# Peptides against a protein of PDB entry 6MBK: the designs that were tried, part 65

Target 1, 240 residues: chain A of PDB entry 6MBK
Amino acid sequence: GFEMVNFKEEGFGLRATRDIKAEELFLWVPRKLLMTVESAKNSVLGPLYSQDRILQAMGNIALAFHLLCERASPNSFWQPYIQTLPSEYDTPLYFEEDEVRYLQSTQAIHDVFSQYKNTARQYAYFYKVIQTHPHANKLPLKDSFTYEDYRWAVSSVMTRQNQIPTEDGSRVTLALIPLWDMCNHTNGLITTGYNLEDDRCECVALQDFRAGEQIYIFYGTRSNAEFVIHSGFFFDNNSH

## One batch from the design tools (peptide; aimed at target 1 V157)

Design b2_p27_4_s1 (made by RFdiffusion4, then SolubleMPNN; from b2_p27_4, 11 letters changed)
Fold by OpenDDE base, seed 4:
Structure b2_p27_4_s1 (fold): chain B 240 residues (1-240), chain A 27 residues (1-27)
Amino acid sequence: as target 1 above (240 residues)
Amino acid sequence: GGTDRKRTKERAKEMAKKLKELEELAE
């Protein structure tokens, strides 16, 4: 098995409670436990989703609003998961002016500025939607939708979104995968897949992990700039 | 992973420094 542990340098991660062998299926998450674009459509957000072109076109934004709606819902099925999410992120969206100045000497600054502009525009758009759209009246966030809320949700999705198949397997959609997304990154190969027969996300061990060791996964081929901007960390031994 | 840690300005500075160093090595 595994357990959630707060590692001093890396924050929360998963620790093996027994020896796990390479390629062993150690973690699986059924679709019903995932926060997906499909679950967003089936939630209180569904009526608004069905009428808003941006929510329909941008699955990441749909997930962000799904997170916000569920966070604002005391009886949400995902409350235990949402409580495990960071309250703040190390992504540039949380940088103060002085911190942004450190990035001005990097090429990454252009992507950061683009992210700021996009996020601000999205917030302004959806603030108006939430205030004016008839189907937004039922959203638990109607009277409490700040930029900070939106920044948090966008950052949560940006750092944790994964591609999974739709229920019918015909398309790819986006999901947040509880518990699995606690794994920190290391070099290697993608060891997460989706088992359509069992309708679950499956993670096999990248390598042998001993009892007491942190379980790492490979997030995919990304540059350190991409890791900084989208995940809020620099990976010193990045092979890419 | 999840960080219970409040973000630090120091971390941002370090990440920016490391990015700059990588860019300089690629030139």
Scores: peptide ipSAE 0.485, ipTM 0.884, DockQ to the pose 0.650
OpenDDE base, seeds 1, 2, 3, 5: peptide ipSAE 0.020, 0.385, 0.050, 0.404; ipTM 0.438, 0.835, 0.660, 0.838; seeds 3, 5 fail the geometry check

Design b2_p27_4_s2 (made by RFdiffusion4, then SolubleMPNN; from b2_p27_4, 14 letters changed)
Fold by OpenDDE base, seed 4:
Parts: C-alpha cells; sequence; structure tokens
Structure b2_p27_4_s2 (fold): chain B 240 residues (1-240), chain A 27 residues (1-27)
C-alpha cells in the first residue's frame, strides 16, 4: 500500500500506492526486523557490550555502534535498511562554522555545544576501547573507526531512535524501525504503537491518504528548537 | 524520513532567525 520515494523537498518518504483510510493499520514491522539494543547484544558487538559500562548504560550509543558494525558487515541483514539512511544529516554535528554562528543568537546554541562536546568525548573514549579491548578485535571497526563514522552513527540514532518494549514487555528499550522511519513529520497525534501479542511495531494512518500522496506521521510533541537540534528541521506550522 | 530538507546556509539562517523570534515571543 506504499512505496519509498525521494521527494524533492522532504527527501525520502513513503507514498501511498492506494487509498489508505484514517486509522487503518497500513504498516507493521516485526521485532526481528528492528535494530534494537537487544539485537546489538546478540550481534558481534555483544561481547564488548557485556564488558563496557557506557554501552550498557546508554542504549543510544549501543545502537550507534550496532549500526556501525552492521554497516561494515557486507552480509548484514540490515544492509538494505542502512542503505536507505542519509550519508549526512542536517543536525548540529554536521553544521558548518557559519551555521553554528547563526545559532549563537538562540538558546539552542547550548545544546549544539553540548552535542559537540559529548560526541567528541564519546568518540575519544570508544576509539581507545576499540584499540585496546580484547572483545573489540572481532569488530569490523577495528581498523577503521573515524570521528566521521561515529558522527554519522550518533546522528542516525539521534534522528531515528524510538522507544519500544523489551521482548518480555517488562521495560522500555531503544530501536531503529526500518521502513517506518522513512515517514516524514506532520501535525497530529501519535499513531504508532507496539503490539506485544504479535511482537511488532504498528502504524495506523493519521488521516486519509489518497493514492499518490505522501504518508506523514506525527513525531511527537516537540518544539521547533527540539526539531532543529535533534531532527535537523524547522516545522513552520508546528502546533506545539 | 526526518523531513530531510537540503541543508543550506540560507536555510540555517532562516531557521536561526525563526528560533530567535520564537524565543523573544516566549519572553
Amino acid sequence: as target 1 above (240 residues)
Amino acid sequence: GGTFRKRTKERMREMALKLAQLEKEAE
């Protein structure tokens, strides 16, 4: 009922191939297709994850490394998904000096500097870990782990991470949701949930979409500052 | 996804100006 399309202004998104009615379950993604902290633990990253406190404490960083490991793995199950990800982002870590200067007149500048500082520190830490930790030897990143790699992975996760229940439903964890995360943002209500019985993410249509129309979702209640800093866009008609 | 609009310096200037304006209005 939908296809991936590169829209001129919005970039990649989903387009309806048929009429979709409001509240219709048009998209679902089983857990097995998600990139999760759990899948990271079950991957080549698992041994290192089990030994590194930062990976264990920060699910977003675990996802970033999971993404990097899978990207570097030609036979990765997630290669088709990874290939759909932008090579660069419109988020602060990719800002040019002039762009940062423009934000100096805003309160958002503090978040920008925080991202730079935190990301740089994390990179320095994990560079050392990858070079010295025994469990890092099997990682495809062992001989190639650059700041650009880390920046990309962190930015990918920052812009696309979602909360989902753990397999047992006892707590919340983080996931990248392939295909679904291609949807661009519009005003509305959250129409994505997790069906524990079927163990899948489910997305219902926010509104009626006609064949040929772009399918939008609501990313959640966020300010324009939050959208700029964490998602790399300004939403002119932001209702929140 | 993520409303991938082409990042240009002009766009960033516009966003910064809009953000600054919103901040002033919130004061």
Scores: peptide ipSAE 0.323, ipTM 0.847, DockQ to the pose 0.624
OpenDDE base, seeds 1, 2, 3, 5: peptide ipSAE 0.006, 0.334, 0.291, 0.312; ipTM 0.335, 0.854, 0.839, 0.853; seed 2 fails the geometry check

Design b2_p27_4_s3 (made by RFdiffusion4, then SolubleMPNN; from b2_p27_4, 10 letters changed)
Fold by OpenDDE base, seed 1:
Structure b2_p27_4_s3 (fold): chain B 240 residues (1-240), chain A 27 residues (1-27)
Amino acid sequence: as target 1 above (240 residues)
Amino acid sequence: GGVERPRTRERRREMALKLREEEERAE
């Protein structure tokens, strides 16, 4: 199979423990293990979700709040997954002023500032909601909701969110996929899909991997600006 | 991926510089 390993430069990733052949189904994750908009609706967040238009309209924000609620819950099913998440990210939301200044001459700066404005606005909105909405009283974050909390959750979702089908297969929704999201990026083709019959995410090997090698996947065709802003890395050999 | 990397502060600066340089080369 594979194991989680902390690589020197790349951080955590997956390493093969045996030889894996190209196109081999080596990893699958059932829906019940995913953090989804559906699981958010079915959680302690559900009552608030049902009454807040932004949570309903923006699945990524729903996932962010779901992640915060579960992190604050010692008995959460997802605690083992949450503990694998970084405490901080290399995305621009964590950049210092001098680091942002390097981007001032780039086209990316506009997206970065938009992200800052949007994140700040969302935090201010939800801070008020959490303080005043009756259904927010049941949330474990009621008395502990800082910008740092929100920034972390937004960044966690931004760097890891995936599209999956709804339970009935009629629509696309958002999910965090534990274990699978530990795979680092390389050039190639999309090798992850959703098997509705078995109700699971499936990942086939992009190429042959020998025992001891890091297992990479292709995140999709993205520019380095998109990788920096949304994933917190620059890919030197980016084919795009 | 996306777990914390060693020398995070330096990594952010490096990414920003590389991105700037890439855009400059594309002009």
Scores: peptide ipSAE 0.552, ipTM 0.859, DockQ to the pose 0.677
OpenDDE base, seeds 2, 3, 4, 5: peptide ipSAE 0.549, 0.552, 0.550, 0.551; ipTM 0.860, 0.856, 0.858, 0.859; seeds 2, 5 fail the geometry check

Design b2_p27_4_s4 (made by RFdiffusion4, then SolubleMPNN; from b2_p27_4, 12 letters changed)
Fold by OpenDDE base, seed 5:
Structure b2_p27_4_s4 (fold): chain B 240 residues (1-240), chain A 27 residues (1-27)
Amino acid sequence: as target 1 above (240 residues)
Amino acid sequence: GGVDRKRTKERRKEMARKLKKEEELAK
């Protein structure tokens, strides 16, 4: 009912291949297809995760390292998904110095600087961990862990991370949701949920979409500052 | 290439401009 398409202005998105009605369940993604903190823990990253307090405390960083490990693994189940991810992002972490100066007159600049500082500190920390920790020797990124790698992974997670329930529904965890995360943003209501019975993420159509139309979802209530900093876009008709 | 880089810079500049304008209107 849909296909991935590269749109000129918005980049990659989903296009309907048939008419989709409002509230129709048109997309679902089983947990087994998700990249989650749990799948990170169960991967080659698991031993390091179990011994590093920051990985344990910060699920987004765990996902970033999981993404890097899987990218470096030719036989990774997630290779088809990873290949669909942008090689670069329009988030401030990718801004050149002159581009950062464009933001100096905005309130967002403070959050941008904080992001730079945090990301740099995290990289420095984990560079040392990867070089010195015994369990890091098994990681496919052991001999190649650059700031560019880390920036890419962090940005991928930042732009795409979602909250989902744990398998037992007792807690909330973080996940990357393949295919679903290709939907671009529009105003509306949250139309994505998690079906614990079927153990899958489910997305219903926000509105009617005709064959050939781009399928949009609502990312949630965010300011344009948040969209620029964390997602790399400005939404002109943002109601928030 | 160079054209793509220029387009990227223009897009980022426009985002910043729009943010600034929105902040000014919110005052």
Scores: peptide ipSAE 0.630, ipTM 0.917, DockQ to the pose 0.262
OpenDDE base, seeds 1, 2, 3, 4: peptide ipSAE 0.600, 0.616, 0.610, 0.617; ipTM 0.904, 0.913, 0.912, 0.915

Design b2_p27_5 (made by RFdiffusion4)
Pose (drawn by RFdiffusion4):
Structure b2_p27_5 (pose): chain A 240 residues (1-240), chain P 27 residues (1-27)
Amino acid sequence: as target 1 above (240 residues)
Amino acid sequence: SWAMHIEKGESASLPDADNDELKKAMS
């Protein structure tokens, strides 16, 4: 019912190959396909996750290393997902100095500075941990772990991650949801939810989509400062 | 019935201000 298309404005997204009515359940992704903090713990990253206090406290950082470890694993279950991810992003981590300079004197620039400093600190910290701590000497990253790798990983996480209930429903966790996460954003209401009975992520159409029209979802009621800093885009006519 | 609704992307609840400068930075 859909195909991948490289749109000028949004980059790659989903396009309808048939008419899709509003409120139609047109997209579902079972839990098995998701990359989660739990799958990160049970992966080759597990030994380091158990020893490093930062990875235990910061699931988003745990997901970034999970993404990097699987990217460096030729036989990873998630290789189809990793190979279709973007190689670059428009998060401020990728901006030139003069591009950030336009934001001087704004409310938003402080968070740009924090993002930069946090990412650099994290890279330097984990570089040292991976090169010296025994619990990381079997990681794929010991051979090569560049700043570009880390910038890419945290950008992949921040622009795509989601909260979902745990498999039991009593807690929440962070996850990457393949296929569905290729939908770009438009104004509207959240129409994506987690179905605990079928144990899958389900998405109903936000609006009518005719064959040939791009399929959009509503990401959330975020400001443009949040879209730029954490999602890497500015949304014209953001009603929120 | 859904256990919860899912929002894409990281959340920080940042203020909605300085939109012209933000848009220029993205250009």

Design b2_p27_5_s1 (made by RFdiffusion4, then SolubleMPNN; from b2_p27_5, 11 letters changed)
Fold by OpenDDE base, seed 5:
Structure b2_p27_5_s1 (fold): chain B 240 residues (1-240), chain A 27 residues (1-27)
Amino acid sequence: as target 1 above (240 residues)
Amino acid sequence: KWAMLIEKGAKANLPNVDLDKLKEAMK
């Protein structure tokens, strides 16, 4: 029904290989394929997670470390997914001095500086944890944990994290959704949900897509400033 | 049918890392 394609200017996306009708369930991703806080707990990160209060309190950081651990693991199930992720982002954490100066004239500057400061502080904390905590010795990133690694992981999670229900539906957790998150953004309505009975993410087509067309989804209502801060891009057709 | 709608890159309310708690933990 679809294939991964590298589109000019947009990077990786999904292209229809057949005609897809509006509201057709064309894509689903079972829980077992997701990178979740739960999969992080069940990974090599689990022992450290169980003892670090920040990892426990901040699911996004847990996902960032999970992503780093899996990236550093040649036999990781998620290697094919991780290889599709950008190596760099256009998010504020990657802004050059000139870009930051440009933002100084905007209301977004406070959020940019806060994000940068928080990320740097988190890195410093976890650098110490990784160096000193006994359970960190088993982590594949033990000998290679740079700010660049952390910045990348945080940016990956920030741009791609999703809220999904836990297996029992009693709580909300965070997940990266492989394959689905390759869909680029268009204006519209949310067409992705979690089917708890089948324990999978489900995406229905926002519109008719012909064979050969790129499949877009709506990421949700974002201002252009929010796109820059959270997704690293402007959406020209953003109605907001 | 769906238990939850999925919004890509949903604003993780970065829990305000209580920077003070972080500082205390770094000590």
Scores: peptide ipSAE 0.349, ipTM 0.719, DockQ to the pose 0.234
OpenDDE base, seeds 1, 2, 3, 4: peptide ipSAE 0.344, 0.349, 0.333, 0.348; ipTM 0.713, 0.719, 0.722, 0.720; seed 3 fails the geometry check

Design b2_p27_5_s2 (made by RFdiffusion4, then SolubleMPNN; from b2_p27_5, 11 letters changed)
Fold by OpenDDE base, seed 4:
Structure b2_p27_5_s2 (fold): chain B 240 residues (1-240), chain A 27 residues (1-27)
Amino acid sequence: as target 1 above (240 residues)
Amino acid sequence: SWAMLIEKGAQANLPNVDLDKIKEAMK
């Protein structure tokens, strides 16, 4: 009932191919299609994950590395999704000196600096891990792990991570959701959720959409900017 | 760029030096 379209001003989004009624379940994504901490553990990253404390402690970093590994894997199931991701982001990790100086007059400066410091430390730590750890030898990023790659992956996860229940519903975990990111967002009632019985993410229409109209969804109470600032990759004991 | 400094510092096992430079630039 929808198609991906590159809208000139909004970038990629979803367009209805038929009339969609309000409250209609028009989009669902089964767990098996998600990039999750569990899928990371079950990937080529699994052995390293099992041996690295930071990857185990910080699911968002695990997702970042999962994303990098899959991007570097030509046969990855998620290649079509990864190709839709921006190559760069308007996140603090991409701010240049002038932008940072401008922010010195705002409260955001503390968060920006913290993100820079933490991300730099994380990169340094994982650079060493990737170069020296035995379980990193099979990673497709072994010889091409740049800071650009890392900040891209971190920014991707920071802007796109979702909380979903574990398979048994006992706790929450993190996931990147293909097609979910393709919807442009509007303010309103949250119309996204997870159906544990069917083990899938579900999105219901906020309103009626006619064929040819762009579909908008609402999945969170925070703006992307606020989410990026507050969903930091912080770990107290990430010394390298 | 700061990104290049971070990367070079990591590769040289000198991340703290790079962070100090960034901090200095932010003053």
Scores: peptide ipSAE 0.344, ipTM 0.743, DockQ to the pose 0.027
OpenDDE base, seeds 1, 2, 3, 5: peptide ipSAE 0.018, 0.010, 0.019, 0.018; ipTM 0.501, 0.465, 0.496, 0.550

Design b2_p27_5_s3 (made by RFdiffusion4, then SolubleMPNN; from b2_p27_5, 14 letters changed)
Fold by OpenDDE base, seed 1:
Structure b2_p27_5_s3 (fold): chain B 240 residues (1-240), chain A 27 residues (1-27)
Amino acid sequence: as target 1 above (240 residues)
Amino acid sequence: KWGMLIERGAKANLPNVDLDKIKEAMK
């Protein structure tokens, strides 16, 4: 079906190794392979999670810490996935002064500043938690937890988090979806869903892809401003 | 077949925490 390729301009993506027809189920990812809030609870982060109200209330932050803990664990199951993640992002948390100045005349600037402020405050809070909380002693983050680490994890989650159903389908939770999230964006329709019967994410082809072509998905209907804020890029063919 | 559609980064709310809650938690 497909292979991971490092494209010069787009970074890592998926390339078809055979012809794939439109609407063909070409990719699926079982729940057990996902990084979820539940997997965070079941990890070394679990004891701290059970006692920290912010981690409990904000699944995205729980995922960020889960990602950091797993990155710091050489034997983590998700190491192959984590290694495919960008080391830096074009998200607002990475904006240089010139980029911020460019946005000063736009409505997006308020969201950028809010993101900076909120992220900094969260870091300060969790830095103290990691230094003082008894259940933080076993975390890989105990000895090294920098703002750069936190910025990276938050940006990774912000750009890649997905809503999926819980195992019983009664609630919605957050997940990072390995392999699938390597697909770069194109205009189209949502072609990914969760199959509760088989307990997996399923992706069908947006269009015909020939062998050797990059496989794209549609991330959702967003403005260019939303792409900058949430994904860190502009899409020229965005009709929204 | 699909109970939910998956949109990458959907509703990616900017990380926000109530400052008052943080202050209380830091006491």
Scores: peptide ipSAE 0.332, ipTM 0.710, DockQ to the pose 0.226
OpenDDE base, seeds 2, 3, 4, 5: peptide ipSAE 0.317, 0.329, 0.331, 0.326; ipTM 0.734, 0.720, 0.733, 0.728; seed 3 fails the geometry check

Design b2_p27_5_s4 (made by RFdiffusion4, then SolubleMPNN; from b2_p27_5, 12 letters changed)
Fold by OpenDDE base, seed 3:
Structure b2_p27_5_s4 (fold): chain B 240 residues (1-240), chain A 27 residues (1-27)
Amino acid sequence: as target 1 above (240 residues)
Amino acid sequence: KWGMLIEKGAQANLPNVDLDKLKEAMK
């Protein structure tokens, strides 16, 4: 019922290939297709994860490294998904001087600076870990781990991470949701949820979409400042 | 039917590590 398309203004998005009615379940993604903290633990990263306190404490960083490891693996199951990800982002980590100056007039500047410092420090830490830790020798990124790699992975996770339940529903974990995360943003209500019975993410249509129309979702309530910090864009029709 | 709603990029939590602890670990 949909296809991935590169739209001129919005970049990559989903286009309806048939008429989709409001509230129709048009897209679902089973857990087995998600990149999660659990899949990271079960990957080549698992041994290092089990020995590093920061990876254990910060699921978003675990996902970032999982993404890097899978990107570096030609036979990765997620290779088709990873190839759809942007090579660069409009997040603060990619800001030019003029963009930073624009934010200096806002309270967001403190968060931007914090993000810069934290990301740089995290990279330095993990560079050392990858160079010295025995379990890092198994990682495909062992001999190729640059700041650009880390910046990309962190930005990918920052813009695309989602909270989902664990399989038993007892806890919350983090996940990247392939295909679904290609949907661009519009005003509305959250129309995506997790179906524990079928163990899948489910997305219902926010409105009627005709064949050939772009399919939009509502990302959630955000300020424009939050969009800049976390998603790298402004939304003109944002209520904030 | 849904156990929870999914908000894309909902975690406003910037990667934040205790900087002091990290500095110590980097020595």
Scores: peptide ipSAE 0.303, ipTM 0.710, DockQ to the pose 0.246
OpenDDE base, seeds 1, 2, 4, 5: peptide ipSAE 0.289, 0.290, 0.291, 0.298; ipTM 0.701, 0.723, 0.717, 0.715; seed 4 fails the geometry check

Design b2_p27_6 (made by RFdiffusion4)
Pose (drawn by RFdiffusion4):
Structure b2_p27_6 (pose): chain A 240 residues (1-240), chain P 27 residues (1-27)
Amino acid sequence: as target 1 above (240 residues)
Amino acid sequence: SREEIAEKLKDAPAASSDSARSIPVLP
């Protein structure tokens, strides 16, 4: 019912190959396909996750390393997903100095500074941990762990991650949801939810989509400052 | 352009720290 298309404005997204009516359940993704904090713990990253206080407290950082470890694993279950991810992003981590300079004197620039400093600190910290701590000497990252790797990983997480209930429904966790996460954003209401009975992520059409029209979802009621800093885009006519 | 986006953000509020999307549980 859909195909991948490289759109000028939004980059790659989904395009309808048939008419899709509003409220039609057109997309579902079972839990097995998701990359989660739990799958990160049970992976080759597990030994380091159990020893490092930062990875235990910060599931988003745990997902970034899970993504890097699986990217460096030729036989990873998630290789189809990793190979289709973007190689670059428009998060402010990628901006030139003069591009950030335009934000001087704004409310938004303080968060750009924090993002930069946090990412650099995290890279330097984990570089040392990986190169010296025994619980990381079997990680794929010991051979090579560049700043570009980390910038890519945290950018992948911040622009795509989601909260989902745990498999039991009593807690929440952070996850990457393949296929569905290729939908770009438009104004509207959230139409994606987690189905605990079928144990899958389900998405109903936000609006009617004719064959040949791009399939959009509503990401959330976020400001343009949040879209730029964490999602790497500016949304014209953001009603929120 | 980047300059135009900065201009549009001049008087906008600061970004929150949360970057994760929230997905509801279905009934």

Design b2_p27_6_s1 (made by RFdiffusion4, then SolubleMPNN; from b2_p27_6 with R2Y K8A D11N S16G D18E S22V)
Fold by OpenDDE base, seed 3:
Order: C-alpha cells, then sequence, then structure tokens
Structure b2_p27_6_s1 (fold): chain B 240 residues (1-240), chain A 27 residues (1-27)
C-alpha cells in the first residue's frame, strides 16, 4: 500500500501506492523488526551490556551502541534501515561555534551546553571501556570508535527513540521503529499505538490519501506522555 | 577523571530518555 520515495523537498518519505482511507491500518511493524534495548542485549553487545552498569541503566545509550554495532556489521539485519538514517542532524551536538554564540543570548544555551558536555563525558567513559573491557574485543567497533560515531548514534537515538511496552506489557522499553519513522510529520492526531496482543506497532491513516500522495503522520511532542484519551488518540497542535 | 565520569553517569540513569516518543498501548 506504500513505497519508500526520496521526495525533492522533504527527503525520504512514504508514498501511497493505492488509495488509503482515514483510520485504515496501513502500516504495522512487529517487535522482531524493532531495534530495542532487548535486541541490544541479545546482540554482540550483550556480554558488555551485562557487565556495564551505565549501559544497563541508560537505555538510550544501549540503543546508541546497538546502532553503532549493527552499522559496523555488513550482514546486519538492520542495514537497510540504518542506510536510511541521516548522516548528520540538526541537534545541538552538531552546532557550529557561531550557532552556539547566537544562542548565548537565550535560555536554550544551558541545555545546549549540558547536552554537549554530557555527551562528551559519555564518549570519554565509553572510549576507555571499549579500549580496556575484555568483552569489547568482540565488538565490530573496537578499532573504530570516534566521537563523530558516538554523536551520530546518540543523535539518531535522541531524534527517533520511542517508548514501547515490553513483550509482557509489565514495563516500558526504548525502541527504534524502522519504516514507520520514515513518515514525515504533519499536524493532527496521534495515529500510532502498540498492539500487545499481536506484538506490533500499528499506524492508522491520519486522513484519506490518494494513490501517489505522500503519507504524513503526527508524531506529537516530546513532552507528551499520554496520547490516549478514553477510547481515542490525543490531539496536539504541534508545528515543526 | 575516568572514575569521576563513571560515577556521575551512574547517578543519572535516565538522562536523555526524556526525548522518547510515547507509543500508547492500544486497548
Amino acid sequence: as target 1 above (240 residues)
Amino acid sequence: SYEEIAEALKNAPAAGSESARVIPVLP
């Protein structure tokens, strides 16, 4: 019902190959296709994860390392997904000196400096871990772990990570959702949820789309923690 | 130092997770 297209203005997105009706389930992604903290634990990163408290405590960092390990693995299942990710991001970690100077007059400067400092500290810590930990020798990134690699992975996770339920629904975990996160954003209702019974992310159409039209979804805001009101989805007027 | 960094990071386990989208569980 859809195809990946590189649009002239928006970059990569999804285009309808047939008419799609509003509220139609047009896209679903089973858990087995997600990059999760659990898949990180079950990967080549698993032995190191089991012995590093920071990886265990910070799921976003675990995902970042998972992403780096899979990127460095030519036969990774997620190679097609990873190749769709931007090589650079518009995050504070990529700000030039002039951009930072401009922000010095704003309240945002504190957050920018905090993020940059924290990321640099994380890199310094994990650089030492990768160099010295016995289980790091099995990682494909052992001899190639730069700050540029780390900031890319952290930025990828920061911009794309999702909170989803664990398989048993008892807890929450973090996940990257391939294919789904290729949809470009528009204002509207949240139309994505997790179906625990079928163990998959489900996305219904925000509106009618004709064959040949780009499919847009609403991702909501990063501060929103609840998108279900009664039996319906949450509406947030968010502008990007 | 390495040890100071490690300790600081261990005390901030949720740092950076606030940017996660919440995918609601369907009823």
Scores: peptide ipSAE 0.489, ipTM 0.820, DockQ to the pose 0.179
OpenDDE base, seeds 1, 2, 4, 5: peptide ipSAE 0.453, 0.478, 0.464, 0.481; ipTM 0.799, 0.812, 0.812, 0.817

Design b2_p27_6_s2 (made by RFdiffusion4, then SolubleMPNN; from b2_p27_6 with R2F E3K D11N S16G D18E S22R)
Fold by OpenDDE base, seed 3:
Formats: sequence, C-alpha cells, structure tokens
Structure b2_p27_6_s2 (fold): chain B 240 residues (1-240), chain A 27 residues (1-27)
Amino acid sequence: as target 1 above (240 residues)
Amino acid sequence: SFKEIAEKLKNAPAAGSESARRIPVLP
C-alpha cells in the first residue's frame, strides 16, 4: 500500500504504508482510469474534436480540453484525480518577470518564449472556436473559458502527459496516469510499463522501500533544462 | 533559488518541445 503525502521539500508524493520489495508490482492503473485522447473523443468534447483539425492533430491540446471539461463537470469520474492536481505550476507559463530575466543568459529562454507564443496563439484560436462552433454549446466551459484556465490545463498536461500504446497496441497515444503521476523523480531505471494483455499501466518498485519511505520513480533520461522547462523542478543529483 | 538554477543552466542545451514520458510496452 501507499498514500499521498505532502513532503516538506518535494511537495506531494507517494509514501509506502508497508514494506515494498524491489521489482514488486505495487501499483497498476487500468486504461479505463486513464485520461486519454480516446476518452476525450468519447466525452462531451467528442463532437467538437471530430470537427476541429487542431484537436485531432495535437493530442496534448485534446487532453488539455478534456481536463477543462472534466474539471467543470461536478459528476466527472476524474474529479478525485483533478482535485489532486496543483492549482499553479513552476513551469514557464507561471514564471515571474525576474525569473525570465535570469534565464535570458541560457538556451532555455528560447523554450520559455516558445511556450508563451504557442499557448497565447492556441488560446486565441480556441476562444474563437468555443464562441462560434455549434458543438461548443454543450461544453461546460462555454461561458468560462479564460487564459488562466487554458494555461493551467496546458501546464497540467505538459508536466504529466505520457506516451502509451492504443488498446490494440498498433499506435501510440497520450495519457494522464492518475495516482502514478504523484511519484517524484529519482535516478534509476524505467520501472513502469504497459501490459497490453491486462490493458493497464504497471509500476514495479525501483528499490526496497520501507513503510513510511517516499516512493520514487525514474522519469527517464532528461537534462535539468528539460526538468525546469517541462516539469517545473531542478534535480541537483541528475546523472544526465 | 531561481537565480541559482539559472546559473546552473547557463551552459545547458535547450529543452526542446517534447515533454511526454514514454511508457514502454511490456513483453
């Protein structure tokens, strides 16, 4: 077992409630619990998705709108998950002017400006779509679509999106993985995979964890620039 | 501090656009 805990230095993470052995399958998430591009297509967003080329081409934007629609839906299955998400992020769209000024001497400044430019253009486009498209009338965000809503959803997806197989394994799609995405990063090996036979994400323990210890996973090979720009943290002991 | 982070990133490459984690298919 595990529980969500607010750690003093790292924020929210998972803590072991019992001893967990290395390579033990301690966490699995069935596809039906994931927020995916497919679940977005099967939601209230589906009619708009079927007619908007950008939603169809950009799975990350489809997930962002899926998050916004589900957040605005009191009876959404994902309400318990959405309530665990930060209200704000430490990623570029939330940087203060002084933070941007410090990054001007780095190569990361190009990614900061790209995020601002792309997000602003996407918001302007979709604001018009939501105001004018007939299939937008049934969206719970129809009368409450702000830039703050959009930057939150984009940042939520940017920090948490995963590439997983489709149900038949023929293609790759995007997903948010509830509960699992609460694990903080450490150096190590990839210990999460997708089981196509059981149609679930499976996570095995990277090491032995004693009861009361934080459960870490490896996010994959990333630079500190990638962690700062895409995940909102700096990892001092980064091996890459 | 963010200033210290920026100093450590002075010579770091750009992050690029891809942020998605890759979940491999299990055998």
Scores: peptide ipSAE 0.592, ipTM 0.938, DockQ to the pose 0.896
OpenDDE base, seeds 1, 2, 4, 5: peptide ipSAE 0.457, 0.584, 0.448, 0.325; ipTM 0.776, 0.939, 0.903, 0.852

Design b2_p27_6_s3 (made by RFdiffusion4, then SolubleMPNN; from b2_p27_6 with R2Y E3K D11N S16G D18E S22E)
Fold by OpenDDE base, seed 1:
Structure b2_p27_6_s3 (fold): chain B 240 residues (1-240), chain A 27 residues (1-27)
Amino acid sequence: as target 1 above (240 residues)
Amino acid sequence: SYKEIAEKLKNAPAAGSESAREIPVLP
């Protein structure tokens, strides 16, 4: 009961195609449709993942590389999802010099610099890995792995990553949740959960939505600083 | 504007760049 729409001020979002009632399960995404650390391990990245300690230790980086590999694969199952992702982000990794200067008087500047340095170091490390590691030879990004590619992938993951249970529920893993993450944010209550029995992410409506209305969800309580650092969003009326 | 953001964030706590959204397990 929804469709993807490009809203002029908000970019891509979901619009109701029918009336949706509050608390109605209107959206669910099975695990098989998620981009997860496990799907990364099961992809062309798997052999490299099995031998690189950083990929194993940092699920967000594994997702970033998974995203890059799938983006470079014309026949990737996730191409429709990847094409909906922004080409650029308002995250600190994309801040211009003047934008960074405005933040110099803030406590957030330390996190911005840390993020930038860490990302640059990670890129330098993985550039070498991609050039020298035997299992990197089959990666579609081998001959085209730029900092811009890495920055984009890291930013995509940073803004969209979710912690979900593993299939057996014994551990947690990281996932990108296609379609669901297209919902724009509003204030409210968390209406998304993971159903282990059906092995799917489930989202119920925060409120009544009429046919033709944009569907909003609440992604969680964040400070304005957290929104800027993690999502590039700023909300004037954020109560926190 | 980024200037306005900076003014609002002047005393805001630092945020870790590696935080993920926690999707709760449904009962």
Scores: peptide ipSAE 0.522, ipTM 0.816, DockQ to the pose 0.819
OpenDDE base, seeds 2, 3, 4, 5: peptide ipSAE 0.488, 0.472, 0.357, 0.390; ipTM 0.812, 0.812, 0.707, 0.729; seed 3 fails the geometry check

